# Peptides against a protein of PDB entry 2C5K, part 52

Target 1, 91 residues: chain A of PDB entry 2C5K
Amino acid sequence: EDPFQQVVKDTKEQLNRINNYITRHNTAGDDDQEEEIQDILKDVEETIVDLDRSIIVMKRDENEDVSGREAQVKNIKQQLDALKLRFDRRI

## One batch from the design tools (peptide; made by RFdiffusion4, then SolubleMPNN)

Design b2_p19_8_s2 (from b2_p19_8, 11 letters changed)
Fold by OpenDDE base, seed 4:
Structure b2_p19_8_s2 (fold): chain B 91 residues (1-91), chain A 19 residues (1-19)
Amino acid sequence: as target 1 above (91 residues)
Amino acid sequence: SLEEISERQKEILAKFDPN
């Protein structure tokens, strides 16, 4: 498995774990786990930027079809946005 | 690098407690 796919896989796992946490914690808290989730969400945002950059490099420096990778990143962005909305809407 | 990101992610995942 190439590094790109590994990062995608782990990013999805991070989002899944946060989603599961929100399910178990439907009200916003102020504990260490809440802070950690905020940090992870920010980290995911940065990771997505890095994934996009890697795609740009592949398109430019390597004559490869990156449509599949672009679709994967798009999917992760959609999942992140939905998760952020769910997280922020908690009372 | 993506390799470095991957290693960092693994460390984060290891620390995360879903409970």
Scores: peptide ipSAE 0.320, ipTM 0.806, DockQ to the pose 0.849; fails the geometry check
Fold by OpenDDE base, seed 1:
Structure b2_p19_8_s2 (fold): chain B 91 residues (1-91), chain A 19 residues (1-19)
Amino acid sequence: as target 1 above (91 residues)
Amino acid sequence: SLEEISERQKEILAKFDPN
C-alpha cells in the first residue's frame, strides 16, 4: 500500500472513532478527551492540505490520472464537515 | 512527507480512547 492510501485509510479511521465518541457522548462535557478530539480534527484538516498538495505534485510532475485520489480526498472532506457539524451541535 | 504523516497518525490512533 502506497503512503497516500495509508494516510487516507488512517484519516478515515480517526474520523470514524470520533464519530463513535460523539454518538456515546452526545452532550459536551468537561473531559480531557474533548480537547484531544479537537486537536485530532485540526490535524485532519492539515492532513487534507497535505493530501491535496501530493495530488497536485503527481498531476504536474507525472501527468498521471489523479481523479481517483481527488475523489478520495473529497470524500474525506465531506466526512470531516459532517463530523464537525455533529460535534459543534452538542448541548 | 506522507510517510511522516502516516507515522504521526499511527501514534494518534494508538493514544485515542473514544470511551
Scores: peptide ipSAE 0.314, ipTM 0.802, DockQ to the pose 0.833
Fold by OpenDDE base, seed 3:
Structure b2_p19_8_s2 (fold): chain B 91 residues (1-91), chain A 19 residues (1-19)
Amino acid sequence: as target 1 above (91 residues)
Amino acid sequence: SLEEISERQKEILAKFDPN
């Protein structure tokens, strides 16, 4: 499988699992899992940066159409932002 | 690299419930 697509797939899965956690835990806690989620969210942010860089390289060095990949990353960013909002709104 | 990221992600995902 294309490494880019694998990363996209797993990133979305990470966000989905966190979203499911939030659904089960509508109140903010202070357990180990809450801290792990914070770490994963930061990891996702870094992953998005790396995905963007890979697109820039592809566009520059390979002169390929990157519109599809850009749309995928945009979707992940939107998913992340929505998830952060849900996470932060918990009391 | 994306390959390194992928391996890291697998480790992270393993911490969640398999369901």
Scores: peptide ipSAE 0.323, ipTM 0.809, DockQ to the pose 0.612
Fold by OpenDDE base, seed 2:
Structure b2_p19_8_s2 (fold): chain B 91 residues (1-91), chain A 19 residues (1-19)
Amino acid sequence: as target 1 above (91 residues)
Amino acid sequence: SLEEISERQKEILAKFDPN
């Protein structure tokens, strides 16, 4: 499979798992899972940077239509932002 | 687990070079 698509897929899976965790743990805790989620959210941010870089290179060097990939990254960014909001708003 | 997914993602990113 295309590495870009695989990364997108797994990033979305990470965010979905975190979303499920927040649903089960609507009150902020102080356990190892809370710290792990914070780490994963940061990793997702870095992943998005890498995805954006790949799109820039593809557009510049290969002159390919990147509209579909840009839309995928945009969707991930929106999902991340929504998840951060849910995570941070917990009491 | 979340940890397993995180490690898997790192492995995948190692195979993905945008440059």
Scores: peptide ipSAE 0.219, ipTM 0.731, DockQ to the pose 0.065

Design b2_p19_8_s3 (from b2_p19_8, 11 letters changed)
Fold by OpenDDE base, seed 3:
Structure b2_p19_8_s3 (fold): chain B 91 residues (1-91), chain A 19 residues (1-19)
Amino acid sequence: as target 1 above (91 residues)
Amino acid sequence: SLEEISKKQQEKLAAFDPN
């Protein structure tokens, strides 16, 4: 598996685990786990930047069809945004 | 690099307890 797809896979898994955590913890807490979630979300944001940069390089240097990869990154961004909303709305 | 990111992600996944 190429590193792009591995990063996509692991990023989605991180977001899924956080989503499952929120399901079990629908009230915001003040513990180490909540802080870890915040850290992971920030890491995901930076990961998305790196994924986008890799696509730019592919488009420029390799002249390949990057629409599939762009769609994957778009999907991750949507998943992240939805998760942030769910996370922030907890009382 | 994406490879370095992947390794860091895997470490984060291993450390995170979803329960």
Scores: peptide ipSAE 0.227, ipTM 0.803, DockQ to the pose 0.894
Fold by OpenDDE base, seed 2:
Structure b2_p19_8_s3 (fold): chain B 91 residues (1-91), chain A 19 residues (1-19)
Amino acid sequence: as target 1 above (91 residues)
Amino acid sequence: SLEEISKKQQEKLAAFDPN
C-alpha cells in the first residue's frame, strides 16, 4: 500500500462528498454543517502541504521521478479551489 | 457523515509521514 496514493484518494473523495453536499444545499443554512465543511477544507489544505513535503523528500532523498505525484497534487489543489469557490458563492 | 470522513482522513494522514 502506498500511503501517498491512499491520502490522495481519500482527499479527493472527501472533497467530492462536500461538493455533493453543496449541490444539494445551494444556500448556506445549517450552521453546524457549514462549520464542519470549513474545518474539513482547512484540513485538506494541510493535507496538501504534507503531500507536497513528501514529494520534496522523494526528490531529495530518493531521487525518484515525482512528476506523476506532482500532477496528482495539482489536481487536488484545483479541486479544492473549485470547491471553495462554490462554497463561498452560495446564495 | 462529513465528520466521519474527516476523522478517517486524519487517521490516514497520521499514518503518512512525508519526512
Scores: peptide ipSAE 0.161, ipTM 0.736, DockQ to the pose 0.067
Fold by OpenDDE base, seed 1:
Structure b2_p19_8_s3 (fold): chain B 91 residues (1-91), chain A 19 residues (1-19)
Amino acid sequence: as target 1 above (91 residues)
Amino acid sequence: SLEEISKKQQEKLAAFDPN
């Protein structure tokens, strides 16, 4: 599999698992898992930066159509933002 | 676990060189 697609797939899987965790833990608390979720969300943000960099390189050096990959990254960003909102709204 | 997911993703990120 294309490494770009593999990273996209795994990133979305991480976000889905966190989303499911929030469903089961809809109240904020002093828990080690809460800190781990914060760390993963930060890792996802860094992953998005790296994905964007790869797209820039492809567009510049390979002159390929990157619209599909740009749409994928945009979708991950939207998923991340929605998850952050849900995570932060917990009492 | 979430920790395992994070570690695996970090490994894949390291293997994927965007530059």
Scores: peptide ipSAE 0.158, ipTM 0.733, DockQ to the pose 0.081
Fold by OpenDDE base, seed 4:
Structure b2_p19_8_s3 (fold): chain B 91 residues (1-91), chain A 19 residues (1-19)
Amino acid sequence: as target 1 above (91 residues)
Amino acid sequence: SLEEISKKQQEKLAAFDPN
């Protein structure tokens, strides 16, 4: 599997695991796990930037059709936004 | 590189407890 698809896959898995955690822990805590989630969410935001950059390079340098990859990144952004909303709304 | 990012992500996944 190419690195782009691997990053997409792992990012979605990270977000899914956090989503499952929030389902089981609907009250905000102040423990190490909550801090780890915050760190992962920030890492995902940075990863999305890197994915977008890789697409720009493909369009510019390789002139490849990147519509599929753009759709994948858009989907991850939407998943992240939804998860952040759930995370922040916890009491 | 994306490969390095992937490795770091995998390490984070391994360290995270979803329970």
Scores: peptide ipSAE 0.226, ipTM 0.803, DockQ to the pose 0.892

Design b2_p19_8_s4 (from b2_p19_8, 13 letters changed)
Fold by OpenDDE base, seed 2:
Structure b2_p19_8_s4 (fold): chain B 91 residues (1-91), chain A 19 residues (1-19)
Amino acid sequence: as target 1 above (91 residues)
Amino acid sequence: SLEEISERQRKILESFNSE
């Protein structure tokens, strides 16, 4: 599989896992998992930066149509933002 | 590399699920 697609898949799975956790823990907790989620979300942000960089390289060096990949990254960003909002709204 | 990033994501996911 394309490593870009693998990262997208893994990132989506990570965000889904956190979303499922929040569903089961809709009230903010004070356990180690809460801090780990914050760390994972930060790592996802960095992963998105890396995905964007890879797209820039593809456009520059390979001159390939990256519209589909840009849409995928946009979707991940939207999923991340929605998850952050859900995470932060917990009381 | 993207491969390394994927591996990192997988490891984090596995660690989280292993708690």
Scores: peptide ipSAE 0.285, ipTM 0.826, DockQ to the pose 0.593
Fold by OpenDDE base, seed 1:
Structure b2_p19_8_s4 (fold): chain B 91 residues (1-91), chain A 19 residues (1-19)
Amino acid sequence: as target 1 above (91 residues)
Amino acid sequence: SLEEISERQRKILESFNSE
């Protein structure tokens, strides 16, 4: 499989897993899982940076259409932003 | 590499699910 697509898939799976956790834990707690989720979200942000860099390299070094990949990264960013909002709104 | 990043994401997910 295309490594770019695998990263996209794995990243979305991470975000979905966290979203499911929030559903089961709608009240903010003081446990190691909360801190781990914060670390994972930070890692997702770094992963998005790496995906963007990958697109920049492809756009620069090749004549390949990158619009599809740009749309995928945009979708992940939107999913991340929505998840952050949900995570931070917990009382 | 993107392959290494994917492997890292998988390991994080597996670790979280095992707890």
Scores: peptide ipSAE 0.280, ipTM 0.825, DockQ to the pose 0.597
Fold by OpenDDE base, seed 4:
Order: structure tokens, then C-alpha cells, then sequence
Structure b2_p19_8_s4 (fold): chain B 91 residues (1-91), chain A 19 residues (1-19)
């Protein structure tokens, strides 16, 4: 599989997993799982930066049509933002 | 590399699921 698509897939799986966790844990806690989620969300942010960089390289070096990949990254960013808001709003 | 990033994401996911 295309490494870019694999990263997209894995990132979405992470976001879905956290979203499911929040559903089961609608109140904020101070435990190892809460800290782990915060770390994962930060890692997802960095992963998105890496995906964007890969797109820049494709446009620059290969001059490929990257519109599809840009749309995928945009979608992941939207998912992340929604999840962060949900996570932070927990009481 | 993106391959390494994918492997990292997979490992994090597996670790989280095992907790």
C-alpha cells in the first residue's frame, strides 16, 4: 500500500479509537489513559505536519496532482479539531 | 519516512488498546 494512504488510515483509526474512548468516558479524569490520549493527539498533530510536508514534496519534485491527498489531510484535520473540542469539553 | 510514521501510529494504537 501507498505509505501516505497507510498513514492516513492509521491516523483515522487513532482518532476513531479516542472518540470511542470519550464516548465511554464522558468525564475528564486524571489517570494514565487521559495522559495517553493527550500524547496521541499531539502525535496526530505532528503526523499531519508530516503528511503536509510529503504533499509539498510531491508537488515540488514530482509535479503530481495532489488534490486528492490535500482533501484527505483536510478531512483528518477536521476530525482532529472536532475530537479535541469534544475531549476538552468534558467535565 | 511515511513508512516509519505509519509503523509508529500502529504501535501507539496497539499499545493504547492493550492498556
Amino acid sequence: as target 1 above (91 residues)
Amino acid sequence: SLEEISERQRKILESFNSE
Scores: peptide ipSAE 0.282, ipTM 0.826, DockQ to the pose 0.602
Fold by OpenDDE base, seed 3:
Structure b2_p19_8_s4 (fold): chain B 91 residues (1-91), chain A 19 residues (1-19)
Amino acid sequence: as target 1 above (91 residues)
Amino acid sequence: SLEEISERQRKILESFNSE
């Protein structure tokens, strides 16, 4: 499989996992999993940067149509932002 | 590389699920 698509898949799976966790834990806690979620979200942000860089390189070096990949990254960013909102607004 | 990033994400996910 295309490594780009694999990263997209894995990233979305991470976000879905956290989203499901928040659903089951609607009150903010102070346990190890809460801290780990924060770390994972930060890692996802860095992963998105890497995805964007890969698109830039592809567009520059391959002169390919990257619209589809750009849309995928945009979708992940939206998913991340929505998840952060849910995570942060918990009491 | 993206492949390495994917592997990292998978490891993180598996670690989180194991706790």
Scores: peptide ipSAE 0.281, ipTM 0.826, DockQ to the pose 0.582

## One batch from the design tools (peptide; made by RFdiffusion4, then SolubleMPNN)

Design b2_p20_1_s1 (from b2_p20_1, 10 letters changed)
Fold by OpenDDE base, seed 1:
Structure b2_p20_1_s1 (fold): chain B 91 residues (1-91), chain A 20 residues (1-20)
Amino acid sequence: as target 1 above (91 residues)
Amino acid sequence: MDEILKKRSEELREKLKKFP
């Protein structure tokens, strides 16, 4: 499998699992889990940077159509932003 | 870039274990 697609899949899966946790926990009561979520969200942000870089390389060096990959990254960014909003709204 | 992405995937998979 293409490493790009694997990362996209893993990233979305991670965001979904955090979203499920937030659904079950509307208050921040477990400091260890809250810290871990924050760390994962930061890792996702860094992963998105790497995905974008890979797209730049593909577009420049390989002259491939990157529109599909750009759409995938855009979708992940939207999912991340929505999750951050839910995370921050908790008391 | 592939090696960087593979590393990211590995890291994310390990983190997934914390939220089964």
Scores: peptide ipSAE 0.279, ipTM 0.846, DockQ to the pose 0.851
Fold by OpenDDE base, seed 2:
Structure b2_p20_1_s1 (fold): chain B 91 residues (1-91), chain A 20 residues (1-20)
Amino acid sequence: as target 1 above (91 residues)
Amino acid sequence: MDEILKKRSEELREKLKKFP
């Protein structure tokens, strides 16, 4: 599988799992998982940077579908932002 | 870039284990 698509898939899966966790844990507490979620969200942000850099490199290859990949990254960013909002708004 | 992305994928996969 293409490394870009693998990372996209893994990133979305990570965000989905955190989202599911937040659904099950709608109240913020002194859970050790809270700090881990924060760390993962930061890692996702860094991953998005790497994905964007990958797209920049791909733009140098006329045969690559950059628009499709840009849309995928945009979708991940939106998913991340939505998840951050849910995470931060928990009581 | 492939190696960077592979590393990210590996890191994410390991972290996924914490949230089954």
Scores: peptide ipSAE 0.279, ipTM 0.846, DockQ to the pose 0.865; fails the geometry check
Fold by OpenDDE base, seed 5:
Structure b2_p20_1_s1 (fold): chain B 91 residues (1-91), chain A 20 residues (1-20)
Amino acid sequence: as target 1 above (91 residues)
Amino acid sequence: MDEILKKRSEELREKLKKFP
């Protein structure tokens, strides 16, 4: 069981699904859908905080090399930022 | 920490249902 990798997987899947939705809906949709996307993006932000904290704990308490996990979190942050840009550009 | 991540994963999985 690797909870960190499971969260990474779920986070990327969520971002991919929203990205695909935005691709199919290049203009702002119904207010309810826009709000739901915003809520999910906020949840992803909170998830990234938890992932970062887990890396700190792993580095401190387990004395493990965390470089790979740090790269994964960085990638998720970049994906989130790109998605936010696409989301905000829609009219 | 693992417990927090497990809960977070569960929450994300529920959100995934809204955007299949």
Scores: peptide ipSAE 0.278, ipTM 0.847, DockQ to the pose 0.857
Fold by OpenDDE base, seed 3:
Order: C-alpha cells, then sequence, then structure tokens
Structure b2_p20_1_s1 (fold): chain B 91 residues (1-91), chain A 20 residues (1-20)
C-alpha cells in the first residue's frame, strides 16, 4: 500500500479510537489516560505536518495532481479539530 | 519521504494498542 494512504488510514483509526474512548468517558478520568490522549493528539498533529510536506514535494518536484491527497488531509484536520473540541469540553 | 511516513505509521500503530 502507498505509505501516504497507510498513514492516513492509521491516523483516522487513531482519532476514531480516541473519539470512542471520549464517548465512553465523557468526564475527565485518570490523569495518565488523559495525558496519553494529549500525546496521541500531538503525534497526529506532527503526522499531518509530514503529510502536508509530502504533498508539497509531489506538487512541486514531481508535478503530480495532489487534489485527492489534499482533500484527505483536510478531512483529517477537520476530524482532529472536532476531537480536540470534544476533549477540551469534558469536565 | 516515504520512509518518514512509514515511521509515522509504525508509531501510530503502537499507540493504537493503548486504546483498543
Amino acid sequence: as target 1 above (91 residues)
Amino acid sequence: MDEILKKRSEELREKLKKFP
């Protein structure tokens, strides 16, 4: 599989799992789990940077159509932002 | 670039184990 698509898939899965956890734990729980979620969200942010960089390289150096990949990254960013909002609103 | 993405996917897969 294309490494880009594998990362997209893994990122989506990670965000979905955290979202499911938040659904089951609508209040802030164990501090260790909360910290782990924060660490994963940070990892996702860094992953998005790497995905964007790969798109820039494809567009600039390889002159390939990147519209599909840009849409995928946009979707991940939206999912991340929504999850951050849910996470931060928990009491 | 592909190697960086492969590394990221491996890291994410390991993190997935903490939230089954």
Scores: peptide ipSAE 0.280, ipTM 0.846, DockQ to the pose 0.855

Design b2_p20_1_s2 (from b2_p20_1, 10 letters changed)
Fold by OpenDDE base, seed 3:
Structure b2_p20_1_s2 (fold): chain B 91 residues (1-91), chain A 20 residues (1-20)
Amino acid sequence: as target 1 above (91 residues)
Amino acid sequence: MDEKLKEISKKLKEKLKKFP
């Protein structure tokens, strides 16, 4: 499998797991899971930076059509933003 | 590039094991 697609898949899986957790835990807790969620969200942000860098390299050095990959990263960013909003809005 | 992405994927998978 394409390493880029594997990272995208793994990132989406993490975000989905967190989303499911928030659904089951609509009240913010002060437990180890809340801290782990924050750590994962930060790691996802860093992963998105790395994905964007890979796209820049492909576009510059390989002159490949990156529109599909750009759309995938955009989708992950939207998913992350929506999840962060849900996470932060919990009481 | 590919090796870096593989490493990132591995780290993400390891984190998935720690979260329910």
Scores: peptide ipSAE 0.127, ipTM 0.738, DockQ to the pose 0.918
Fold by OpenDDE base, seed 1:
Structure b2_p20_1_s2 (fold): chain B 91 residues (1-91), chain A 20 residues (1-20)
Amino acid sequence: as target 1 above (91 residues)
Amino acid sequence: MDEKLKEISKKLKEKLKKFP
């Protein structure tokens, strides 16, 4: 098991669930689900920082090829940014 | 780093239990 890949998978799964919620809920609500989404988005941002740190260690200290992992993190960042835009645009 | 990533994964999995 590669824990990096597991974190990437779990992060993308969370973002997909939020995306599905936004699709079903075009109007912002004042409920526990809206608050949970905000919490998850913040957790994803923090997770991205941790993933980047792990890549720095692998590249510098372990001398591993990190191009694939960098691309995965970039993809998550793009997905997060797009999702935040959709979430914030709701009335 | 592996143990830290495992902890992060565990936290994310717990969030999946709260949000459908």
Scores: peptide ipSAE 0.129, ipTM 0.738, DockQ to the pose 0.898
Fold by OpenDDE base, seed 4:
Structure b2_p20_1_s2 (fold): chain B 91 residues (1-91), chain A 20 residues (1-20)
Amino acid sequence: as target 1 above (91 residues)
Amino acid sequence: MDEKLKEISKKLKEKLKKFP
Protein backbone atom coordinates (compact mmCIF):
# COMPACT_ATOMS: atom_id res chain seq x y z
CA GLU B 1 0.00 0.00 0.00
CA ASP B 2 1.02 3.62 -0.62
CA PRO B 3 2.66 4.83 2.63
CA PHE B 4 1.00 8.24 2.27
CA GLN B 5 -2.47 6.67 2.06
CA GLN B 6 -1.68 4.41 5.02
CA VAL B 7 -0.76 7.42 7.17
CA VAL B 8 -3.91 9.26 6.08
CA LYS B 9 -6.04 6.22 6.94
CA ASP B 10 -4.39 5.73 10.33
CA THR B 11 -4.70 9.43 11.19
CA LYS B 12 -8.41 9.46 10.39
CA GLU B 13 -8.91 6.31 12.45
CA GLN B 14 -7.25 7.94 15.47
CA LEU B 15 -9.44 11.03 15.14
CA ASN B 16 -12.56 8.88 14.80
CA ARG B 17 -11.72 6.94 17.97
CA ILE B 18 -11.23 10.17 19.91
CA ASN B 19 -14.49 11.53 18.51
CA ASN B 20 -16.31 8.40 19.70
CA TYR B 21 -14.71 8.72 23.13
CA ILE B 22 -15.87 12.35 23.45
CA THR B 23 -19.39 11.26 22.50
CA ARG B 24 -19.36 8.83 25.44
CA HIS B 25 -17.59 11.31 27.75
CA ASN B 26 -19.11 14.76 27.22
CA THR B 27 -17.68 16.04 30.51
CA ALA B 28 -13.96 16.61 30.78
CA GLY B 29 -12.34 14.03 33.04
CA ASP B 30 -9.14 13.88 35.03
CA ASP B 31 -7.94 10.44 34.04
CA ASP B 32 -5.27 8.77 31.95
CA GLN B 33 -7.53 8.72 28.88
CA GLU B 34 -7.89 12.51 28.80
CA GLU B 35 -4.11 12.90 28.86
CA GLU B 36 -3.73 10.24 26.16
CA ILE B 37 -6.18 12.14 23.93
CA GLN B 38 -4.08 15.29 24.27
CA ASP B 39 -0.96 13.32 23.36
CA ILE B 40 -2.62 11.76 20.31
CA LEU B 41 -3.90 15.14 19.10
CA LYS B 42 -0.35 16.48 19.31
CA ASP B 43 0.92 13.46 17.38
CA VAL B 44 -1.73 14.06 14.70
CA GLU B 45 -0.59 17.69 14.35
CA GLU B 46 2.99 16.52 13.82
CA THR B 47 1.79 13.88 11.35
CA ILE B 48 0.01 16.55 9.30
CA VAL B 49 3.26 18.55 9.14
CA ASP B 50 5.04 15.46 7.85
CA LEU B 51 2.32 14.81 5.26
CA ASP B 52 2.62 18.40 4.03
CA ARG B 53 6.40 18.00 3.77
CA SER B 54 5.98 14.85 1.71
CA ILE B 55 3.65 16.71 -0.68
CA ILE B 56 6.18 19.53 -1.08
CA VAL B 57 8.90 17.01 -1.92
CA MET B 58 6.70 15.17 -4.43
CA LYS B 59 5.68 18.42 -6.12
CA ARG B 60 9.18 19.88 -6.29
CA ASP B 61 11.58 16.97 -6.60
CA GLU B 62 9.40 14.31 -8.27
CA ASN B 63 7.23 16.71 -10.32
CA GLU B 64 4.09 14.69 -9.59
CA ASP B 65 0.47 15.85 -9.47
CA VAL B 66 -0.36 16.13 -5.76
CA SER B 67 -3.82 17.74 -5.97
CA GLY B 68 -5.53 14.64 -4.58
CA ARG B 69 -3.08 14.39 -1.67
CA GLU B 70 -3.47 18.10 -0.88
CA ALA B 71 -7.24 17.63 -0.68
CA GLN B 72 -6.80 14.67 1.69
CA VAL B 73 -4.53 16.65 4.03
CA LYS B 74 -6.99 19.56 3.97
CA ASN B 75 -9.77 17.17 5.00
CA ILE B 76 -7.68 15.81 7.90
CA LYS B 77 -6.92 19.36 9.09
CA GLN B 78 -10.64 20.16 9.09
CA GLN B 79 -11.42 16.96 11.02
CA LEU B 80 -8.70 17.76 13.57
CA ASP B 81 -9.93 21.33 14.08
CA ALA B 82 -13.52 20.16 14.59
CA LEU B 83 -12.39 17.52 17.08
CA LYS B 84 -10.26 20.02 19.04
CA LEU B 85 -13.30 22.25 19.35
CA ARG B 86 -15.40 19.37 20.73
CA PHE B 87 -12.65 18.33 23.12
CA ASP B 88 -11.86 21.81 24.48
CA ARG B 89 -15.47 22.96 24.95
CA ARG B 90 -16.24 20.17 27.43
CA ILE B 91 -16.80 21.29 31.04
CA MET A 1 10.34 9.80 2.24
CA ASP A 2 8.41 6.53 2.01
CA GLU A 3 10.33 4.99 4.90
CA LYS A 4 9.63 8.04 7.06
CA LEU A 5 5.91 7.76 6.33
CA LYS A 6 6.01 4.07 7.23
CA GLU A 7 7.54 4.94 10.59
CA ILE A 8 4.86 7.57 11.20
CA SER A 9 2.15 5.03 10.39
CA LYS A 10 3.77 2.51 12.73
CA LYS A 11 3.81 5.04 15.57
CA LEU A 12 0.15 5.91 15.01
CA LYS A 13 -0.81 2.23 15.01
CA GLU A 14 0.94 1.75 18.33
CA LYS A 15 -1.05 4.64 19.81
CA LEU A 16 -4.23 3.15 18.39
CA LYS A 17 -3.58 -0.10 20.27
CA LYS A 18 -3.23 1.74 23.57
CA PHE A 19 -6.34 3.88 23.25
CA PRO A 20 -9.75 2.20 23.87
Scores: peptide ipSAE 0.135, ipTM 0.742, DockQ to the pose 0.917
Fold by OpenDDE base, seed 5:
Structure b2_p20_1_s2 (fold): chain B 91 residues (1-91), chain A 20 residues (1-20)
Amino acid sequence: as target 1 above (91 residues)
Amino acid sequence: MDEKLKEISKKLKEKLKKFP
């Protein structure tokens, strides 16, 4: 079991679900799902902070090569930013 | 750290259950 990869996978799954939702809902809604999306996006932001902290610990305390994990977190950040832009641009 | 990540994963999975 690799808990880091599990968190990465779960985070990407959340973002993908939201992205698919936006595709189906091209206009901004005023429903419970809009609030849930905002809540999940906030949770993802906090998760990214925790992932970065874990990388710092792995690099410092365990002296592990973290380049692959850093690239994964960077990818999640880019996915989050793109999703936020898409979410906010809806009419 | 691993236990924290496990807890985060658990929370994310719970959120996933609530969102279609």
Scores: peptide ipSAE 0.133, ipTM 0.742, DockQ to the pose 0.908

Design b2_p20_1_s3 (from b2_p20_1, 9 letters changed)
Fold by OpenDDE base, seed 4:
Structure b2_p20_1_s3 (fold): chain B 91 residues (1-91), chain A 20 residues (1-20)
Amino acid sequence: as target 1 above (91 residues)
Amino acid sequence: MDEILKERSKKLKEKLKKFP
């Protein structure tokens, strides 16, 4: 599996696990756990930046069709935004 | 670029263990 697809997969899995945790814990709980979730969400944001950069490099340097990858990143951004909304509503 | 993505994947997998 290529590194881009691996990162996409791992990012979505991380967001899914946090989403499941929030579902089970609909009220803000332990401060340490809340801070850890915030840190992971920040890591996901930074990961999305790297995914976008990789698409730019592929489009520029390799002149390959990136439409599929752009759609994947768009989907991850939407998933992240939805999760942030759920997370914030617990506070 | 591939090495950066590999490191991101590794970091995400490590963090994933905190929320099984």
Scores: peptide ipSAE 0.341, ipTM 0.853, DockQ to the pose 0.871
Fold by OpenDDE base, seed 5:
Structure b2_p20_1_s3 (fold): chain B 91 residues (1-91), chain A 20 residues (1-20)
Amino acid sequence: as target 1 above (91 residues)
Amino acid sequence: MDEILKERSKKLKEKLKKFP
């Protein structure tokens, strides 16, 4: 499997799991769990940086069409941003 | 880049275990 697609899949799965957790825990809970969520969100942000770098390299060095990959990363960024807002706005 | 992405996947998969 393409490592890029694997990362995209894993990232979306992680965001979905956190979103589901927030659904079940609509209030700020245990500090350890909240910290873990924050750490995961940070990991996702760092992952997105690496995905973007991968796209830049692919476009520059391989001169391939990256529009599809750019759309995937954009989707992940939107999902992350929505999740961050949901996470931060909990009572 | 592939190795970096593989490490990212590994890390994410490990974190997934905390939120099944």
Scores: peptide ipSAE 0.343, ipTM 0.854, DockQ to the pose 0.823
Fold by OpenDDE base, seed 1:
Formats: sequence, structure tokens, C-alpha cells
Structure b2_p20_1_s3 (fold): chain B 91 residues (1-91), chain A 20 residues (1-20)
Amino acid sequence: as target 1 above (91 residues)
Amino acid sequence: MDEILKERSKKLKEKLKKFP
């Protein structure tokens, strides 16, 4: 499998799992769990940076159509933003 | 870039264990 697609899949799975956790926990949990969620969200942000860099390299060096990959990254960014909003709204 | 992405994937998969 293409490493780009694997990362996209893994990122979405992680965001979905956190989203499910937030659904079950509408108030802030213990400090360890909250810190872990924050750490994962940071990892996702850094992953998105690397995905974007990968797209830039593919577009420049391989001269391939990147529209599909750009759409995937955009979708992940939207999912991340929505999740952050839910996470921050919890008491 | 593939090596960087593979490392990211590995890290994310490890974190998945904390929220099954």
C-alpha cells in the first residue's frame, strides 16, 4: 500500500476513536486521558504537515495530479477541526 | 518522504492502542 494512503487511513481511524471517546465522555476525564488526547491531536497536526509536504514533492518532482490527495488532506483537516471544537466544549 | 510517512503511521498506530 502507498504510505500516503496508509497514513491517511491511520489518521482518520485515530480521529474517529477520539470522537467516539468524546461522545461517551461529555465532561473532561482524568488528567492522563485528557493529556493523551491532546498529544494525539498534536501528532495528527504534525502528520498533516508531512502529508502536505509529500503532496508538494509529488506535484513538483513527479509532475502527477495531486487533486485527489489534496482533497483527502482537506477532509482530514476538517475532521480535526470539528473534533477540536467538540473536545474544547466539554466541561 | 515515504520513510517519514511510514514513521508517522507507526506512531499513530501505537497511539491507537490507548483508545481501542
Scores: peptide ipSAE 0.342, ipTM 0.854, DockQ to the pose 0.827
Fold by OpenDDE base, seed 3:
Structure b2_p20_1_s3 (fold): chain B 91 residues (1-91), chain A 20 residues (1-20)
Amino acid sequence: as target 1 above (91 residues)
Amino acid sequence: MDEILKERSKKLKEKLKKFP
């Protein structure tokens, strides 16, 4: 599989799992669990940076159409932002 | 770039084990 698509898939899976966890745990859990969620969200943010870099390289060095990949990253960013909002709103 | 993305996938997959 294309490494870019694999990362997209893995990122969305992580976000979905955290979202499901938050749904089951609408109040803040143990500090260790909250810290782990924050660490994963940070890893997702760093992953998005690498995805964006890969798009820049593809557009610049390979002169390929990146519109599809840009749309995928945009979708992940929207999913991340929505999840952060849910995470922060928990009591 | 592909190797960086592969490492990201590996890291994310390991973290998935904490939230099944």
Scores: peptide ipSAE 0.342, ipTM 0.854, DockQ to the pose 0.854

